# Ledger of designs, part 192: peptides against a protein of PDB entry 5JXT

Target 1, 319 residues: chain A of PDB entry 5JXT
Amino acid sequence: SLLPKKEINVYIGMSEMQVKWYQKILEKDIDAVNGAGGKRESKTRLLNIVMQLRKCCNHPYLFEGAEPGPPYTTDEHLIYNAGKMVVLDKLLKRIQKQGSRVLIFSQMSRLLDILEDYCVFRGYKYCRIDGSTAHEDRIAAIDEYNKPGSDKFIFLLTTRAGGLGINLTTADIVILYDSDWNPQADLQAMDRAHRIGQTKQVVVYRFVTDNAIEEKVLERAAQKLRLDQLVIQQGRAQVAAKAAANKDELLSMIQHGAEKVFQTKGAFGTMAEKGSQLDDDDIDAILQAGETRTKELNARYEKLGIDDLQKFTSESAYE

## One batch from the design tools (peptide; made by RFdiffusion4, then SolubleMPNN)

Design b2_p23_8_s3 (from b2_p23_8, 12 letters changed)
Fold by OpenDDE base, seed 5:
Structure b2_p23_8_s3 (fold): chain B 319 residues (1-319), chain A 23 residues (1-23)
Amino acid sequence: as target 1 above (319 residues)
Amino acid sequence: MEKEKKEALEKYKKEKEEKKKKL
């Protein structure tokens, strides 16, 4: 029988470089971030800020002039300059030692480019599929990954491209490097490994930058997922799934953790303490803390009714 | 899940339309 998937949110501190870039993004639009832009501040501008902050949470090298160079050489800086890469690098070593195979999903094809460079740098054999991958090349990549005795350890996918009904049950680990605004896209990604034909316990690691906009992206996704479930269960199909985030919701998301980011001179949390020197105990602590916070997050939304889930409770953007 | 959600929503819409036709 297919075992239930284990889902763990992995809360990851920003690197020093991420904090600096996150500050610069906020500072560039500080009036909008403080809500001082008033009625003139467009939803489009706030969406652009959100997108830049999400890029920062993924990797600072997604910005022009952020990568050290020329020469543009892949080295340890590719890892230590992004908290998610530091955790990924340690986690992949553990996953490989366990004889597991891993799907890595992102919303950003440009992050997959960074992950390809990382795979090459670490000597990880991989496959890739994104939105630009031709149909024939997708089939070839899937077949190469799924073949008996495949030496391909990692499959890199954009969440949308990976959602297209493919079977990847030869992997048992799923890493969501970032979250979709639509929790169904992430579930469809997980279902590539968590399907009939899977023989192992599927584990899903969802990376979430702590004290940043990604926590609010996750909360909105969890809220929407629970609302979707309750709408189905209660037969309230006419409850319009909450429209795309309004201006005030976007502003609250941008403001979340902003004060602490401005006060921080270096990295956050375990990234400040250990950085690239994370050991196996530090990873276990991060995973345990993540498992606890995941249970708490789920328990928060499980108690809410449809009417509560339709409200965006901006609990304090500054707590 | 999305297929099951779509099927559940379609089933619910159909049941609701059938209930409206009986009212």
Scores: peptide ipSAE 0.000, ipTM 0.245, DockQ to the pose 0.008
Fold by OpenDDE base, seed 2:
Structure b2_p23_8_s3 (fold): chain B 319 residues (1-319), chain A 23 residues (1-23)
Amino acid sequence: as target 1 above (319 residues)
Amino acid sequence: MEKEKKEALEKYKKEKEEKKKKL
């Protein structure tokens, strides 16, 4: 029988470079971040800020002129300049030693370009699929990855391209490098490994930048998922979860952790203490803390009724 | 971006793509 998937949110501090770029993004649009734009501030401007903050949480090299150089080199700076890469680098080494194979999902094809550069740098064999991958090349990549005795360790996918009905049950680990606004897209990505034909325990690691916009993206996705489940269970078709965040919700999400980011000199959390020098015990501590916070997050939303889940409570913005 | 930085970045991108094709 297929074992239930284990899902763990992995809360990761920003690198020093991410903090600097996150500050710069907020400062560039400080009037919008402070809500000073009033009725004139467009939802589009707030969505653009959210998109830049999410890029920063993924990797600072997604910005023009962020990559150090000239000379331009692929080196350890590709890893230590992004908290998620530091954790990914240690986690992949552990996954490989366990004889596991891994799917890595992102919303951003340009992040997959960075992950390819990383795979080349570490000597990891990989396949790639995104939204631009031709149908024939997609079949070839899937078949190469799923081949008995395949040397391909990693599959790099955009969440939407990976959601399209493919079978990747030859992998047992799923890394969601970032989250979709629609939790169903992430579930569809997990279901590529967690499907009939899987013989191992599927483990899902969801990377979340702590004290940043991504924590609020995760909370919103968890809230929406619980609401969707309750609507299905209660047969209440009228509770279309408002698919798109409103202006005030986007503003609250942008403001989350912003003050602490402005006050921070250097990196956050374990990235400030150890940076790229995380050991196996540090990774275990991060995973254990993540498992606890994941249970707490789920328990918070499981206690809420439909009416409570429809209200964006600002209360979680002031704690 | 200065012309020299742009040319260096374009060269580096090309070298990365050539490495990816050999995998």
Scores: peptide ipSAE 0.498, ipTM 0.923, DockQ to the pose 0.474
Fold by OpenDDE base, seed 3:
Structure b2_p23_8_s3 (fold): chain B 319 residues (1-319), chain A 23 residues (1-23)
Amino acid sequence: as target 1 above (319 residues)
Amino acid sequence: MEKEKKEALEKYKKEKEEKKKKL
C-alpha cells in the first residue's frame, strides 16, 4: 500500500547578501512599500516588487551584477549567498547517504540554471525539465532518470512542467525550492513521486524564507487549498477563491518582515550564527521547528469557515 | 573592466562545460 506523504515546511533565514538585496528592492520603491501611493499605486508596480522579493528569496544571482567577480567561477559563494542553498547542500548530502533520490521543483527556470551549476560543482548527476524542454527531450530525461540502476540522483523541474502526468516514483524525496501561487500546482508536483508504484515513504520539504514575502505566499496558498476543500465538501461550486491578490493583499505581503529586514545587519537566524557551517544537528533543529510551524499553520486554517477563508487577513508588519 | 568581465565569463563557461563532461 502507498504510505501517506510527509510534508514539512522548512523555514530558512536569509543570507547577508539576500538581506542587502531585499533592503535594496524595498528602498527602490519605499513609497509604494509604505502605502504612500494609496489608491493611485499601480497593481503592476506591486506585482513587480513581489516578483523581485521572491527572486531574492530564491537566490541573489537572479539579479544582474549580483554574482561576485572577477573571477566569475562556481565556488562556495554560490551556496553561502543564499540561505536555501545552504540548507539544500546539507540536506542533499543526507538524502544521498540514505540512498534516496530527489525531485527539486522551482517556479523559475533561471533558478534551475543555478541548481545545474551547483550540481556540477558538487558532482551530483542530474536530469532537467522546464517549460522550454521539447517533448522528445522530456521523455528521454524521464526514461534516463527512471531506468533501473540510474546514476541520476537529482531531477530538476519547473513545477508546472513537472506537473504534466509524468511518473517519477523512482524518487522518494521532493523539494519545493519555492511555492506556486496555486497550491494545486505544488500538489500535482508532489504526486509525481507520491503515486502507485512508490515503495518508499515520500517526504516533501517546502522551502520558505523566514521573515519574508514567502511566508505570506505560503499562508495564501494554504488558505486557498482549505477553501477549495470546503467548497468541494459543501457542493458550493461558485466560491472560486479570487485567483489574483488585490492591491491591499499585495501591499501587506510586501510589508511582511520589511521592518526587521531594514533593522538587520548581516544574515537572519541560523544563517547569522553559522552561515554555511551548518551541521547535522542544526538541520535537525530546522526540520523540527519547521514540522511544528507546519502543524500550527494547518491547524489555523482547519478552524476557519468558508466566509473567513474568503477574506485575506494579513496583519500589518508595522502594527 | 568590461573586457576583463567578458574574459572571466568565457573562462567560467568553459570550466563548467569541462566539469559537466566529467560527470
Scores: peptide ipSAE 0.008, ipTM 0.400, DockQ to the pose 0.595
Fold by OpenDDE base, seed 4:
Structure b2_p23_8_s3 (fold): chain B 319 residues (1-319), chain A 23 residues (1-23)
Amino acid sequence: as target 1 above (319 residues)
Amino acid sequence: MEKEKKEALEKYKKEKEEKKKKL
């Protein structure tokens, strides 16, 4: 029988470089971040800030001129300059030692380019699929990954390209490096490994930059998923969850953790304490804390009715 | 400076793509 998937949110502090770039993004549009633009502030401007902050949470090298050089080199700086890469690098060593195989999903094809550079640097054999991959090349990559005795450890996928009904049950670990605005896209990604033919316990690690916009993206996705479940259960198909965040919701998401980011000198959380020197005990502590916070997050939304879940107020998360 | 930095970055990108093709 297929075992239930275990999903763990992995809350990760920003590196020093990410904090500096996050501050710079907020400072560049400080009037919009403070809501000073009033009714004239475009939803498009707020959406652009959100996208830049999400890029920062993924990797600072997604910005032009952020990569150190010249000379340009692929080296340890690719890892230590992004909190998610530090955790990923340690987690992948553990996953490999356990004889597991891993799917890594992202919304950003340009992040997959960085993950390829990382795989080459660490000597990890991988496959890749994104939105630009031809249909025949997708089939070939899937077959190469799924073949008996495949030496391909990692599959790199964009979440939308991985959603295409493919079978990847030869992997038992799923890493969501970032989250989709639609929680159903992430579920569809997980279901590539968590399907008939899976023989192992599927574990999903969802990376979330702590004290940043990604925490609010996660909360919104969890709220939407619970609302969708309750609507289906109650037969209330007309209660379409508001498909897009309004301006005030976007502003609240941008403001989340911004003050603490401005006050931070250096890195955040465990990244400030250990940086790239995380050991196996530090990873266990991060995973245990993540499992606790995941249970707390789920328990918060499980108690809410449809009417409460429709009220996206920052305050309803603290009552 | 800006031109040399751009040329160095383009060279580095090309070298990475050549490494990826050999895997």
Scores: peptide ipSAE 0.502, ipTM 0.920, DockQ to the pose 0.459

Design b2_p23_8_s4 (from b2_p23_8, 14 letters changed)
Fold by OpenDDE base, seed 3:
Structure b2_p23_8_s4 (fold): chain B 319 residues (1-319), chain A 23 residues (1-23)
Amino acid sequence: as target 1 above (319 residues)
Amino acid sequence: AAEAEEAARKAYEEELAKKKAEL
């Protein structure tokens, strides 16, 4: 029988470089961040800020001129400059020792390029599929990954490209490196491993940058998912979940953790304490804390009715 | 809204492609 998937949000502090870039993004548009632009501030400008903040949460090298160089060589800086890479690097070593195989999903094909460089640098054998991958090459990559005795440890996928009905039940670990605005896209990604033919316990790690925009992306996705579930259960097809955040929602998301980011000198959380020197106990602590916060998040939305879930429940980051 | 996100993504990809072509 297929075991239920275990889903854990992994809350990760920003590196010092991420904090510096996050500050620069906020400072560049400080009037918009403070709501001083009023009615004249465009929704498009706020969406652009959100996208830059999400890029920062993924990896600083997604920005032009962020990568240290010349020389532009792949080394340990690729890892320690991004909190998610530090946790990923430790987690992958554990996953490999367990004889597991892993799917890594991202929204950003350019992050997959960084993950390819990382895989080469660490000597991890991988497959890749994104939106640009030809249909025949997708089939070939899937077959190469799924073949009996495949030496491919990692499959790198864009969430939407991986959502296209493929079977990857030869992997038992799923890492969502980032989240889709549509929680159904992430579920479809998980269901590539969590499907008929899976023989192992599927574990899903969702990476979430702590004290940043990604917490609000996650909350919004969890809210939407619960709303979709209740709409299905109650047969109320008319609750069109507002597919897009409004201007005030986007502003609240941008403001979340911004004050603490401006006050921070260095890295956040475990990245400030240990940086790249995380051990197995630090990973266990991060996973345990993440499992607790995941249960709390789910329990928050499980108690809400349809009418409450239609309201953006931003606790003001200033209360 | 999906169109605006896709347009913003496409505009960014086009700006990135221009900058890569200027290098």
Scores: peptide ipSAE 0.000, ipTM 0.310, DockQ to the pose 0.025
Fold by OpenDDE base, seed 2:
Structure b2_p23_8_s4 (fold): chain B 319 residues (1-319), chain A 23 residues (1-23)
Amino acid sequence: as target 1 above (319 residues)
Amino acid sequence: AAEAEEAARKAYEEELAKKKAEL
């Protein structure tokens, strides 16, 4: 029988470099961030700010001129300059030691390029599929990963390319390095490992940058998923919320944690305390805190009715 | 990334629209 998935949100602080770049993104468009543009501020401008903030949460080297060099060399700086990479680096060592195999999903093919460089630097054997991968090369990569006795530890996928009905039940760990705006895309990605033929407990780790826009992306995705479930259960197809964020929602998402980011000198949370020197106990503490916050988040949305889930609760942006 | 995010939103809207049409 297929075991239920265990899903854990992993809340990760920004590195010092991420905080500096996050500040720089907010400062560049400070009038839009403060809502000073009023009704004239374009939804497109706010979407662009959201995209840059999400890039920063993933890795600062997604920006031109952010990578140290020349020479451009893959080194420990690739890891310590991004909170998600620090946690990923420790988590992958644990996963490998357990004899597990891992799918890593991202929305950003350019982040997969950074993850390839990381895999080479750490000596991890991997496969890759993204939106540009030819059909034949996708089949070859899947077959190479799924073959009996495959030495491929990691599969790197864009969330959407992984959604194409493929079977990856030879992996038991799923890392969502970032979240889709569509919670169904992330579910479809998880279902590549969590499918008939899986023999292990599937564990899903969702990386979320703490005190940043990604918390609001996650909350919005959880809200939508619950709303979609209730709409299906109640047969109330007409009541489903607008899938697209409005301007006020986007502005609230951009403003979330912005003041604290501006006041911060250095890194955030566990990244400020230990930086890249996380041990196994620190990872256990992060995972335990994440499991608690995941239960709290789910319990928050489970109590809400359709009418409550349709209201963008502005109040939850100021707590 | 912006095109991928906009395409993500659009695919969600289309999938939600299909699920609504099946009800």
Scores: peptide ipSAE 0.005, ipTM 0.309, DockQ to the pose 0.016
Fold by OpenDDE base, seed 4:
Structure b2_p23_8_s4 (fold): chain B 319 residues (1-319), chain A 23 residues (1-23)
Amino acid sequence: as target 1 above (319 residues)
Amino acid sequence: AAEAEEAARKAYEEELAKKKAEL
């Protein structure tokens, strides 16, 4: 029988470079961040800020002129300049040592470019599929990854491209490097490994930048998923899940953790204490803290009814 | 400076593409 998947949110501090870039993004649009635009503030402007903050949470090198050079070289800087890469680098060593194979999902094809550079730098054999990958090349990549005795350790996928009904049950670990606004897209990605034909315990690691926009993206996705489940259970088909955040919701999400980011000199959390020198005990502590916070997050939404889940509770960063 | 940076980036992208093709 298929074992239930284990899902763990992995809460990761920003690197020093991420904090500096996160501050610059907020400062560039400070009037919008402070809500000074009011009714005149464009929803498009707020969506652009959210997208830049999410890019920063993924990797600073997603910005033009952020990568150190010339010479442009792939080196340890690719890892230590992004908190998610530091955790990923340690986690992948553990995953490989245990004889597991891993799917890595992102919303951003440009992040997959960075992850390819990382795979080459570490000597990890990989496959890749994104939204631009031709249908024939997708089939070839899937077949190469699923081949008996395949030496391909990693499969890099955009979440939506991986959603296309493919079978990747030859992997038992799933890393969501970022989250979709639609929690169903992430579930569909997990279900590439967690389906009939899987023989191992599937474990899903969801990376979440702590004290940043991604925490609010995750909360909103968890709220929506619980609402969708309750609507299905209660037969209330008329609850149009307004999937699109309003202006006030977007503003509250942008403001989350902004004050603490402005007050912070250097990196956040474990990234401030150890930087790139995370050991196995640090990874175990991060995973254990993540498991606890995951249980707490789920328990918050399990107690809420449909009417409560329809209310976006803006915990403002100042309340 | 900008032309030298673009040339260095392009040379790196070509070297990386070769390394990716060898994996």
Scores: peptide ipSAE 0.006, ipTM 0.352, DockQ to the pose 0.633
Fold by OpenDDE base, seed 5:
Structure b2_p23_8_s4 (fold): chain B 319 residues (1-319), chain A 23 residues (1-23)
Amino acid sequence: as target 1 above (319 residues)
Amino acid sequence: AAEAEEAARKAYEEELAKKKAEL
């Protein structure tokens, strides 16, 4: 029988460079961040801020002119300048050592470009599929990854490209480098490894930048998923989970952790303490803390009824 | 400075492309 997947949210501190860029993004639109734009603030402006903050949480080199000088080579700076890359780099070593194979999903094709450069830098053999990949090239990449004795360790995918019903059960680890606003898109990505033909325990690591907008993206996605599950279970088809965040929800997400980001000099959490010098014990501590916070997050939403979950989407607008 | 920067970027992209072809 297929084993149930294990899902762990991995909460990761920002690097010093990410903190500096996160501050600059907030400062550029400080009037919108402070809610001073009021009713005149466009939903589009808030969505743009959210997208820039999510880019920062993924990698600062997603911004033009963020990469230090024309690099003569890919260097360790590609890793230490992004908290997620520091954790990814250690986690991939562990995953490879255990004889696992890994799917890495992102919403951002430009992050996959950085992950390709990283794979080349570390000597990781990989496949890639995104939204622009031709149909024939997708088939070839899947076949190359799934072939018996494939030396391809990593499959890089956009979450949307993963939607195509692909079977990737030759991988047992899934990394969600970022989260979709729609939790079903992430589930569909996980189900590429967690499907009939899988022989191993599937483990899903969801990367979440701690004390940043991504925590609120995760919370909203978890709430929506629970609501969708309860609606299906109770046959209440009329409870349309509001698909799009309102302005006040977007503003609250932008404001989350902003004060602490402005007060912070340097990196956050384990990134401040260890930076790129994370060891196996530091990774175990991050994973254990993540497993605890994941259980707490799930337990928070499991206790809520449909009416409470609907109110929470409204009450986060009145506090 | 800008020409040296563009030349360095191009050399890096060529080295990276070579490493990608060796994988």
Scores: peptide ipSAE 0.000, ipTM 0.295, DockQ to the pose 0.469

